Peptides against a protein of PDB entry 6J54. Designs and how they scored, part 168

Target 1, 223 residues: chain A of PDB entry 6J54
Amino acid sequence: NENLFASFIAPTMMGLPIVTLIIMFPSLLFPTPKRLINNRTISIQQWLIQLTSKQMMAIHNQKGQTWSLMLMSLIMFIGSTNILGLLPHSFTPTTQLSMNLGMAIPLWSATVFTGFRYKTKTSLAHFLPQGTPALLIPMLVIIETISLFIQPVALAVRLTANITAGHLLIHLIGGATLALLNINTMTAFITFTILILLTILEFAVALIQAYVFTLLVSLYLHD
Target 2, 42 residues: chain B of PDB entry 6J54
Amino acid sequence: QFQFTGIKKYFNSYTLTGRMNCVLATYGGIALLVLYFKLRSK

## One batch from the design tools (peptide; made by RFdiffusion4, then SolubleMPNN)

Design b2_p20_3_s1 (from b2_p20_3, 11 letters changed)
Fold by OpenDDE base, seed 3:
Structure b2_p20_3_s1 (fold): chain B 223 residues (1-223), chain C 42 residues (1-42), chain A 20 residues (1-20)
Amino acid sequence: as target 1 above (223 residues)
Amino acid sequence: as target 2 above (42 residues)
Amino acid sequence: MFEEISKIYEYLVKLLAELA
């Protein structure tokens, strides 16, 4: 149905795309702290940033921790855009595969090249798991090489699919609920309950997918 | 602790150097194979 | 696609500036 995918079309105003404004909007929600003791909102934001940064950077050495700023900005961007995308009639840029690929491919490439630059020996050895039987070495190296190149695609598709599927489910269940209101109010109430539970789940998914995306990028850097 | 002698010293799946050499050998073999087929087709 | 990617990078740069 045309209305089913209408929410995923890039919005335009007077023929001009307003995607840029939508992408820039989350930055306004995270102002820089100016005081030692800030407002509750800013304090909570800073606490969350510190908590997540501590967890993500715990696996990295001093050199790896230099990526903290970029990784934290990434999770803040994806998380905020995903949450804002759950607002009624809002456009979620992360539902666009092109956007997620645009983030995943450069970050993946950077982590891979960084690994080869500073830990060439270990990076090359990573293509062969330790203890592999000699006869399986050539085939396994090929498989691991293919696996490496699939990583950026999997990273982008995972985020896109999860967010898109969530929006579609909310739309479908919501539409079903409205249709059932005129047929059977009791069944409509059941579907409405499912819709509420699903919405709560999608809020969690929005945050989790942002975290997982950033975590996997960080994990690739660790390798 | 692993003690390897001969060719296993350089090509093994247990040591870091051995694993690296195996990977390089695999890529080299594939490259040579591709090169062979390209030259053969001409 | 390229235009969209460029917009994303602009946002990331701004976000990095805010976090710095």
Scores: peptide ipSAE 0.041, ipTM 0.706, DockQ to the pose 0.053
Fold by OpenDDE base, seed 4:
Structure b2_p20_3_s1 (fold): chain B 223 residues (1-223), chain C 42 residues (1-42), chain A 20 residues (1-20)
Amino acid sequence: as target 1 above (223 residues)
Amino acid sequence: as target 2 above (42 residues)
Amino acid sequence: MFEEISKIYEYLVKLLAELA
């Protein structure tokens, strides 16, 4: 049943990939404010941006707060793409590991290099946890170094896995519901109820994963 | 709260400087080992 | 992976059909 997984294939129109247009589409949902008192929708959006900005940048100094624009744009992009991906017959770019790696690796490298440039002593000290027994120091330094290099991969895979798993589960249960409609309407109703509950959960997961991705990038910058 | 003397002052897992020195020493040791094996193979 | 998931899907559909 390849039809269940067709939603994860990069969409094309007449042989031309339209992934670029899909990636740019969420930007249209966040217009710049033009009035002192905007409409309710824009006001709510700006309020959410300010609220998340205050929470994300509370752990950063003035130099770290320079990253607020990038981090807020990142969370808005990932969040909007994840939510839009829950629409029927919609392609979610964040289900592609290549895209998430493309975001994770540069952001991770930027945070690591920024840390080494301005806080060299603290950054180097992070390779050794406090209170480590003397005999375990060389081993833990190596493990922590490996852990550092795994961070961008873990960041990308976490987002990809959570979004993809949710989409797959919705498709599977949705397909099962449709199949059961022709067999037993009562069981189809039960599976449909589960589908609704799962969809609600996926809306929450979509926002949480956007937050977690941005938060982890922010935490890496904090060191 | 910790007072270290001698080598422990520079190599400890509690102070920031001590941790940094331990990390640098570890990387230095690994680099020397790699260099040793490369020179030994030739 | 997709083939395995498809097999699981088919199994679940059959199981639900039997339980119905």
Scores: peptide ipSAE 0.013, ipTM 0.650, DockQ to the pose 0.011
Fold by OpenDDE base, seed 2:
Structure b2_p20_3_s1 (fold): chain B 223 residues (1-223), chain C 42 residues (1-42), chain A 20 residues (1-20)
Amino acid sequence: as target 1 above (223 residues)
Amino acid sequence: as target 2 above (42 residues)
Amino acid sequence: MFEEISKIYEYLVKLLAELA
C-alpha cells in the first residue's frame, strides 16, 4: 500500500524538500525572449496562449478581461504542472490538495468579493433563481448559499481527484502489467495496451482539468 | 415587464430587486431567529 | 502547507510578470 502512494510523497534531496524547485520548473519552459521573431517553440507557445486567451475572455466584458493575465497564468501553471507530472517518476504538485485549495480559495474569494463589490444587487440576486415558487424561496436561498461555499472545495477536489486518480490508475495498471509478464505474456500485452491508452487519456485529462479549473474561476467572475 | 402589486411588488422571484429583497429577507429572518434563540437561552 | 502555498503564489507572480 505504501508503494502505491510513494509517488505522492514530497521528494527530498539531502534531507531538504525540493518541492519548490519542482513547482518553479515549469517556468523554465516558457521563456519570454524580447525579439520580433521568436524561435519555433516559443512562437507555438505564444500562439496557443493567444488562442486560449481569446476563447476564455470571450465571455467577459472589458472589465472582466482585466483578469486575463491571472487566468492565463493559472491555466499555464496547472497545465504545465499536470503534464510534467505524467513523466515517469515525476512529482505532481497538483496532486496535493493543499496546493489546489491554496489556489482555489483565494481565486474564488476574489471573484465573489469582486462580484459583491461591483455588482452587489446582481450578486445577491444570484442566491435566488428566477421563477422560484414563493414557498421554496427560503429553502432555496439557503441551498444556494451552501452551494456557493462548496464551490472552492469542489474546484480543488475536482482537480486533485482527477490527477491523483489518474496517477494511481497508471501505477496500478503498470504494476499489473509487470506482474502479468511473468504469468501470461498475452494478457500482459493486453494490459499494456490498456496502459498506453490510459496514459494518453491522462494527458488529455491533465489539460482538461487545467482548463476546467480556470474556466470555472472565470465563470464565477462573470456571474 | 411584470406588474406586481402589494407585497409582491417588493418580494418576487422574477425581478432583480425582488430577488434581492427576498434574499435579504431570508438572511434577516435567519439572523433574527438565531438571535432569538441566543437570547432565549440566556 | 503554508510554505507550499506561498511558493505557488510566487510562481504565479513570476508567470504574471512574464506574461506582462
Scores: peptide ipSAE 0.033, ipTM 0.688, DockQ to the pose 0.055
Fold by OpenDDE base, seed 1:
Structure b2_p20_3_s1 (fold): chain B 223 residues (1-223), chain C 42 residues (1-42), chain A 20 residues (1-20)
Amino acid sequence: as target 1 above (223 residues)
Amino acid sequence: as target 2 above (42 residues)
Amino acid sequence: MFEEISKIYEYLVKLLAELA
């Protein structure tokens, strides 16, 4: 039904696409600290950024920690856009597969290229797991090569599918709840409870998907 | 920890260099097969 | 699609610049 997917259509105002403004909007929510002691909201944001930064960069060497700024900006962008997308009548850019592929493919290629440039021996050896029987080596190398090329697709599809499916489910159950209010109040209460639990879950999923996306990019960089 | 002799010294799945050589040999073999079939069709 | 990709890159670059 066309009505179910109306929220995923790129919004336009006066014939002009406003997707650019929506994508840039989350950056306004993270102002740079200008004082030694900031207000409570900025202090909490900085604390969260430092906490996630320490966790993400714990697996990297000093050379890999150069990517800290890029990875932290990525998680902040995806996380903020996903959370803002849960607002009523909002457009979530991360529901667009084109956007997620646009992020996944360049980041994946950059990590793979960086690996081949600075750790050529380790990167080539990564196509063959340690301890593989001799007879399975040719087949396994081919499979690992194919697996490498599936990585950017998996990153993009995972993020897109989780966010899109969550939004659709909220809309469907929400619509069903409203329809059941006039039919049976008891069943409507049950569906409403499920809707609340699902909404809480989607808030968690929105943050987790941002973290997983960034973490996997970070892991590819480490390998 | 692992002592390899002969061809296994250069082509093994345990050492870093051995795994690298196995990967390169696999790609080289595939390239040669593709080249063979391409030249055979002519 | 290409326009959207370019906008994402621009956003990421700006965000990185702000964090730096």
Scores: peptide ipSAE 0.062, ipTM 0.697, DockQ to the pose 0.055; fails the geometry check

Design b2_p20_3_s2 (from b2_p20_3, 12 letters changed)
Fold by OpenDDE base, seed 2:
Structure b2_p20_3_s2 (fold): chain B 223 residues (1-223), chain C 42 residues (1-42), chain A 20 residues (1-20)
Amino acid sequence: as target 1 above (223 residues)
Amino acid sequence: as target 2 above (42 residues)
Amino acid sequence: MFQEISEIYNALVLLLAELA
């Protein structure tokens, strides 16, 4: 690549950005079942979705479980986009802060408004932790209010920064490995080993960030 | 169990109602301060 | 066995080049 950030540039086809097609591509990997007994691939996917659904929705009551479809679609979308983004010459939409903010802000606002609507007393009380000394109450309420507004930003930046940093590191170490192949094969082998370990880590990070993003949204809904 | 009397009954950091009232009082105080400075600047 | 390992290594290097 000419620059380290070339992989983060939105690809174009015939002069038009094809980001929309890339974002919709993961949906093709999860087809809807048409049979009572599906093939092995779809069965495994449904099994994983059911397991993750049971785990994530265990903390919610019956009213909170109405968000199950949205939360599961969110984790599947982010997870699939992150994993597909690790493929060679692939564009990861989740590396774009605008993409993650576009998901974080509406979901965060929906959870906050839902909390204020159905549990007004608890939501207002959330701005003041239990057992706070009287002298710290005004300052702490302000801090908690600021913390609330930072939540969607932190949610988006966490996902964006982790995925972006991973991609940059893979490109840097990969480029260094290729450069060292012509200088010293032994050092190149060491850096290549580090790159393999890093790629494995990035696969884990891709899934973890999807889970954390969805989990935090779920926790905000539960509060 | 905490037993509060007087003003502490309504404004405390241990009960749900008390915490809510403290938050509302804080926001009300800030709003009044902002209003005061806004009126003073005129 | 060594030839097979070398082929796998070369394939991985080529894949790395695509990732870089």
Scores: peptide ipSAE 0.014, ipTM 0.609, DockQ to the pose 0.014
Fold by OpenDDE base, seed 1:
Structure b2_p20_3_s2 (fold): chain B 223 residues (1-223), chain C 42 residues (1-42), chain A 20 residues (1-20)
Amino acid sequence: as target 1 above (223 residues)
Amino acid sequence: as target 2 above (42 residues)
Amino acid sequence: MFQEISEIYNALVLLLAELA
């Protein structure tokens, strides 16, 4: 079934890749407010941005709150791309591991370097959790060091796997329902119900993964 | 809350400075081991 | 990987068709 994976192929128009235009498109959905009292849609968007900003930045100190703009732009970008990716016959850039690694590695490295620059003692101490027995200290330090380097990979793979798996499941179950419509209507109805539940789940997953990705970046900054 | 004396003051898993020193000591030990094996192989 | 998933999907569809 070549059609099942066609949505994951980078789209091209007139021989030129339009992936750049697709990743820039969500920015058009969030216009800058120019009025004191904006339209209902813009007001709701600003309210949601302010609400999420307050929730995410409540953990951070004054130095960490300087990252608010970057983190909020990140969550809005990932969230909007994930939601737009649920549209039929749409391409989701976040299904590409290269893109997610391209976001995760620089952000992770920036948080780690920022930690070492401003909180050197605390950052070095994080390689050893409190209360560790003396005999386990060398082994645990090595494990925590490895864990640190796994963080950007886990961050990117988590987002990629969740979005890609969700899209694949929708396509697979959708194809199965269409195939079963001609065979057994009752079975097709069951699979269709599962498809509806899965689509609702994917809407939630799309938002949650955007939040988790940004939250983990913020937590790495806090540590 | 914790009062450490002697070597435990500098190398402990409870204080921030102690944890940092333990991490540095671990990395230093690994580096010395790697250097030892590298020099021994020559 | 996608080819493997496609093969599994085809097998599942065939299985569901047989069960229906």
Scores: peptide ipSAE 0.012, ipTM 0.642, DockQ to the pose 0.012
Fold by OpenDDE base, seed 4:
Parts: sequence; structure tokens; C-alpha cells
Structure b2_p20_3_s2 (fold): chain B 223 residues (1-223), chain C 42 residues (1-42), chain A 20 residues (1-20)
Amino acid sequence: as target 1 above (223 residues)
Amino acid sequence: as target 2 above (42 residues)
Amino acid sequence: MFQEISEIYNALVLLLAELA
């Protein structure tokens, strides 16, 4: 049953890693508009981008809205990779913690440094919540500082854990269904039903995690 | 808006400036402690 | 970790087989 975990191994072809090609593939699904009135697929994509852009950038000032392109590209990338990863025999790059850290750390650092650069007073004040008793101020400042540095790790682990756990469950239940087909058809039917429901849930989780990841990055950018 | 007098005006957990000063004071204290122990062990 | 998950999977399959 070790082959059930092969989906998380970085794929290679002819001894060369093809992870880079897999990461670049989702970008091909979002072509740039060429006409005033595009086909239905591109129109839906543009509509979704505009909708999510309005929702996410509503909390930002003009300077923060400069990040709209970055954040929208991020959510499209993560969302598309997560959805494509649910296809059979597909490799999901976002299941790799190294990739998610590679996205989380630079984005987190950029937002934090941007905050300190343009809003130093407010950024420093965030290390101490309002209304804190005087005796707890030193300890809470330290805890909040540690919490800040945990943010990129938590951001990456959250995405990795959710996507990986979902894929594992699909593979495990799917494998169980196939194994039970030769043992008991009735039980196999039950597990198959669970598999379908879980797959539907994972489609939602894939999109939600992409949104949450981007949203949290956006929230760290309080501009 | 709360009205504070004395040292509480500069170090409080309710005003933005007060919170900033508390954070800076905390970091300053930690830095001084680290410096003290580093020089002491030398 | 993967070995542990595999063992749990096998145990689950066996349990389901017995219950079926």
C-alpha cells in the first residue's frame, strides 16, 4: 500500500525533475484577453478575478491596492494548482512544505517590512494589544513578537496540511474501496459514497485554502 | 479618548503612542539585559 | 509517518472486511 503515498513524491522524467513544468502549467489556463468580448471561459475567469479583487482589496488603502496584482496572481496560482491536484495521478506542488514556505516567507516579510516602512508607529503598536494590564505588557510583547515570526510558518503549514490531508484521505478511502470490491461489494459501495462526498469537500477546501492563504497575506499588509 | 497624566501619558496600553512606547521600552530593556549578560560573561 | 498511515489503512481494511 506504499504506492498510495507516491503522489507526494516529486515527479521525475528521465531522471530530471519536472516539478518546474508542473508549477508553470496552471499559468497556461489563464490566457490574457484578446478581444473586448471574449469567450465564455475567459469571461468567467475575468469575472472571478474582478470579484475576488474587489473583496480582498476593499480593506486596503491606495498604496495597499498596489498589491492587487500580486495577491490576485497568488490566489489564482494556489487555487489552480490545488484544483488540478485533485485529478487522478496528479502531483500537487502545494503539498510540498518547501514550496509553501517559499511563497509564505517572502510575502510575509514583504508585508511586514512594508508596514514598518510606511506605518512604523502602527506596526510597532501591534505588538501590544489595547487594554493590556500593565504587569503583562513585557511578557505579552515578547509573545506577540514570537507570534509574528510564527506567522509565515503557520501560513505555510496550514496550506500544506489541509491539502495534504485531503489528498491522503482521498487516496486511502479510494484504495479501501478498490480493495473491498473484491471482498464485499456492499461495504465497497458505502466507502465509495464516502469517497464521492469527500472529493466534493476537497474541491471546496482547495479553493478555500487558496483564498485563506491570500487573505492572510493581505491582512498582514494592513496598508 | 482617555486622558493620562505623568508617565502614564507616554506608557499606556490604550493610546497608539503609548503602546508604541511600551514596545520600545520592552525591546530596550531586553537589549540592555542581553548586553549586560554578554559583558558580564566576558 | 507513511508507514504508520499504511498500517492504519491495512487495519481499517481488515476491520471493514470483518464487518462486511
Scores: peptide ipSAE 0.013, ipTM 0.648, DockQ to the pose 0.011
Fold by OpenDDE base, seed 5:
Structure b2_p20_3_s2 (fold): chain B 223 residues (1-223), chain C 42 residues (1-42), chain A 20 residues (1-20)
Amino acid sequence: as target 1 above (223 residues)
Amino acid sequence: as target 2 above (42 residues)
Amino acid sequence: MFQEISEIYNALVLLLAELA
């Protein structure tokens, strides 16, 4: 239906796509600190970034910690875009598969190629799990090879599907509540409660998907 | 402590080197098979 | 109180309908 997917159409103004502006908008919400003691908002942001950074980088060695800046920027970008996308009549760029593939493929390829470059032996050995029976080795190597190439696709589709599904559910339940107002007020109240709970869930999903996306990229980097 | 002798020393699923060799052998085998069928088709 | 809750509910639903 046109009404269901209208929010997923790339918005244009005067014939020009404004998606670029929408993508850049979240960066304005995270200014760089200039003082030792910043205001409350910046302090909270820095605190959150530090916490997430410590958690994500704890699984990495010294070489992996070099990617901390990129990974943290990625999670902040995806997280902020997803949260902003939950605003009414907002367009979420992360609902576009092209956007997510544009992030997933380069990051995945970079991690894979970096692994092959610096840890060639370990990377090649990763195609065969430990303890595999001898007869299953050829088959499993093929499966693992296929699995490797599915990783960027799964990474992009996961983010796209979760965010898109959430938006669709909010729209559908919202429409249902409106329709039920004229039919039965009690049922409308139930559906409205579900809508509220779903909205809260989508806020959580928005953050979780950003974290998972970044975490998986991080995991691909260092086994 | 897995001590392998003979062919199992180089091709095993428990050691890092063994796993790597198994992967390379698998890819090599596939490449040879593809090459065989390609040459056979001519 | 129930009437007030109902009115608040209706207002919220209408607001969401406008925002949706």
Scores: peptide ipSAE 0.005, ipTM 0.597, DockQ to the pose 0.012

Design b2_p20_3_s3 (from b2_p20_3, 10 letters changed)
Fold by OpenDDE base, seed 2:
Structure b2_p20_3_s3 (fold): chain B 223 residues (1-223), chain C 42 residues (1-42), chain A 20 residues (1-20)
Amino acid sequence: as target 1 above (223 residues)
Amino acid sequence: as target 2 above (42 residues)
Amino acid sequence: MFEEISQILSYLVKLLAELA
């Protein structure tokens, strides 16, 4: 790479950004089942979706379970994009804060609006924790209000920062390893081991961040 | 369960209704303060 | 054998370095 941040530049083809195509690419990896008995790959995918769906919807009421399709599509989208982003010479759309904000803000606003619509009393009461001393009530309400508005930003930044930091770290350690190969093979081996461990960690982070993002959206919906 | 009397019945941090009323009162107070300063500046 | 292993490792390092 020419610079440390070259991997985060939106790719272009014929002068046109192809980010849209990259964003749509994960959908091709999850084909719809057309048979009663599917092949191994689709069966595993459906099995994973069912497992995650059961876990995510376990905390929701009947009305909250109506969001299952959206939440499952969200986790599959973020998870697949994050994993695909770890492939060599790939562009990860989730490294773009704009994309993550574009997902976080509407989902957050939808959950907040849903809360106010169906559980107005509980939603309003959420701004004041139970058992608050009388002197702290005004200040705490303000703090909780600010905290509410920080939620979508926190969702986006968490995902963006973790994925971006991982990519940068892999790049830096990888570059250092290559540089050390010409200096000291033993030291290069150590850094290479770290790189392998880091890569494994980043695969886990890719899935965890997708899960956390979806889970937090789900929790906001539950509240 | 807590038993509240008087104003504490409607404004408390232990009951759902009380918490809601406290929040509404806080927002109302802030809105009135902002309105007061805005009108005073004119 | 050592040289072959070194070449394989070097190749793997190059591949992994491009994961970002």
Scores: peptide ipSAE 0.017, ipTM 0.620, DockQ to the pose 0.013
Fold by OpenDDE base, seed 1:
Structure b2_p20_3_s3 (fold): chain B 223 residues (1-223), chain C 42 residues (1-42), chain A 20 residues (1-20)
Amino acid sequence: as target 1 above (223 residues)
Amino acid sequence: as target 2 above (42 residues)
Amino acid sequence: MFEEISQILSYLVKLLAELA
């Protein structure tokens, strides 16, 4: 069990944690455009950013679109860190719950406080769903209040659990495949096929979780 | 579409203002209950 | 052909295991 979680230990060099360098590394993958017509790789990146920006900000009004830069930077950061984390012998910072909480709580708080500041009536009314029977109003208001405070925890845990579970599955199935090579080649082939499919799935999950995290933050802002 | 009169005008689950007032009333009631029990324990 | 496929598969599995 200790060997399975060894990849999730924060790496250190010369006794100092290098997690800060790992967190800043994805920023180097997105250089600012200097030319009107950029290289193919940069053009594809800009195209993807524009597409995701259009999709995410289509639901928001003008005030909500002010958060476009922050939301796009967030999705690019989480997405890039998750994809880089799938590389061999790599450390994924998003597997750490502390990091995800560190992102989720401030963003959630900012959206909630912004809502109360600019849309006080709508924000207060959100604690009571429309059409609720009169007898259930007090109980439902309490439940919705609790639900609000669970939101940042849910955001962090969802991202952490999905990425961590994916990495663990790849390690486990990979180890099982090696063990089965010496026992039964046919079974090892099946297990290896599952491993490949799982790896492809994890690439998709890495991107989806980045999108979902940012989307939910965006939805809380819209609320 | 809905026209409310009387108390339902201010406390309803369909209008924005009505929902807000219901939420505030709920929190106010809870606060008063907490204060009541706190003062009673003294 | 089957032996070659098995060798390639074994090599890939070993690489993945070592890199994991």
Scores: peptide ipSAE 0.015, ipTM 0.615, DockQ to the pose 0.012
Fold by OpenDDE base, seed 4:
Structure b2_p20_3_s3 (fold): chain B 223 residues (1-223), chain C 42 residues (1-42), chain A 20 residues (1-20)
Amino acid sequence: as target 1 above (223 residues)
Amino acid sequence: as target 2 above (42 residues)
Amino acid sequence: MFEEISQILSYLVKLLAELA
């Protein structure tokens, strides 16, 4: 139905697209701390950032840890946009495939080029899995090369699909609840309960997808 | 690690160097094939 | 009391459905 995807249309105000403002809005939620002991909200944010940074950078050497700032900013951006997207009548930029590709392709390219720059031998060897039978080597190298180029697409599509599907489910169940309210109140209550549970799940999915996206980028770095 | 001799020392799927050489050989072969067909078309 | 709760719940359902 046409109205199901209405929330995914790029919003405009007075004929001008405001997508840029929406994308920049989450950055306002993470102010730079100015005190030794900050407010509770800022303290929690810093704690989460430090915790996540510690976990993600544990697999990287010192050179790889240079990417910590970028990866942390990425996860905060995606996470915040996904969470804000669950607000009523809000637009989620990460539901747009173009947005996610715009993030995935440069980051993927940077990680791949970094790998080739500093660890050329290991990067080239990665195209051939260890223990491959001799007869399958040429074909598998080609497949692995294709797989490499599919990585940014898969990364973007995964995020887009998960977030979009979640929003669609919320809209569908919400619409069903409203429709059933006039037909059977008891059934409407059941669907409403499902809606609440689904919303809670989508909050978790929103954070998980942000983490997975960043984690995979980090994994591709493999420093 | 496995001990390889001869050509297997340089082209194997178990050692890092061997895998790298296999990949390079594969790309080289493809490049040569493409070059061959390109020159043949002229 | 049950009727009032039912009305409140119904209102919340309508509100959330419209916002969704």
Scores: peptide ipSAE 0.012, ipTM 0.620, DockQ to the pose 0.012
Fold by OpenDDE base, seed 5:
Structure b2_p20_3_s3 (fold): chain B 223 residues (1-223), chain C 42 residues (1-42), chain A 20 residues (1-20)
Amino acid sequence: as target 1 above (223 residues)
Amino acid sequence: as target 2 above (42 residues)
Amino acid sequence: MFEEISQILSYLVKLLAELA
């Protein structure tokens, strides 16, 4: 594979994009429980969902807890897609900035508009931090306004950049390992060890980025 | 709770209402400046 | 390997240019 970015090209079969199928695939991994006592895998999944839900909703009031289903579905979707994207020769949809913007902008706008609708006074007051000197008020309000509009962009770029950088790094170290096998087996073994450690790290990053993305959306809702 | 008198009661960075009024005043000032420059160009 | 690094840097520059 001479092209480093070949893995980031949208896959097509018979001229039709299969990205839709890839996006829908994680939904098959989380079946809805129908029994009081489910199998071990479903029980572990439900346990993890309950733990994460309890932790994320702890910072929200009763009105904010209404968003629990949406936030939990979001973290499960991003987390599962990121983990599946680490499989060999797999396409990760979350490496596409368009997808992440498509998720970030509506969620951000929904949280901001919900805040302005139900808590107008508090939302407007957030543009000015407490204890600001009088001379800095106009400038700080402008900066805070700009900061608000950067939030959805930062949310999307953070997820895209972290996942993309991880995939690129794995590809580069993997390619270097293969090249060093023909030169020096000892150095190739060292680079291979680094590759394994990096792969484990990327599994953690994949889950963390899903959590951070959802947490930030939740935090914007709380404010 | 800080007790402010006069104009500081309505425009302060410590109370919720004061902060809101400061933000609205800032946006209003910017809007007036933009309007001024737009009318000046005509 | 050097060509790959160059491609990554070029991609990052292009990405930054698109974001700016």
Scores: peptide ipSAE 0.016, ipTM 0.686, DockQ to the pose 0.018

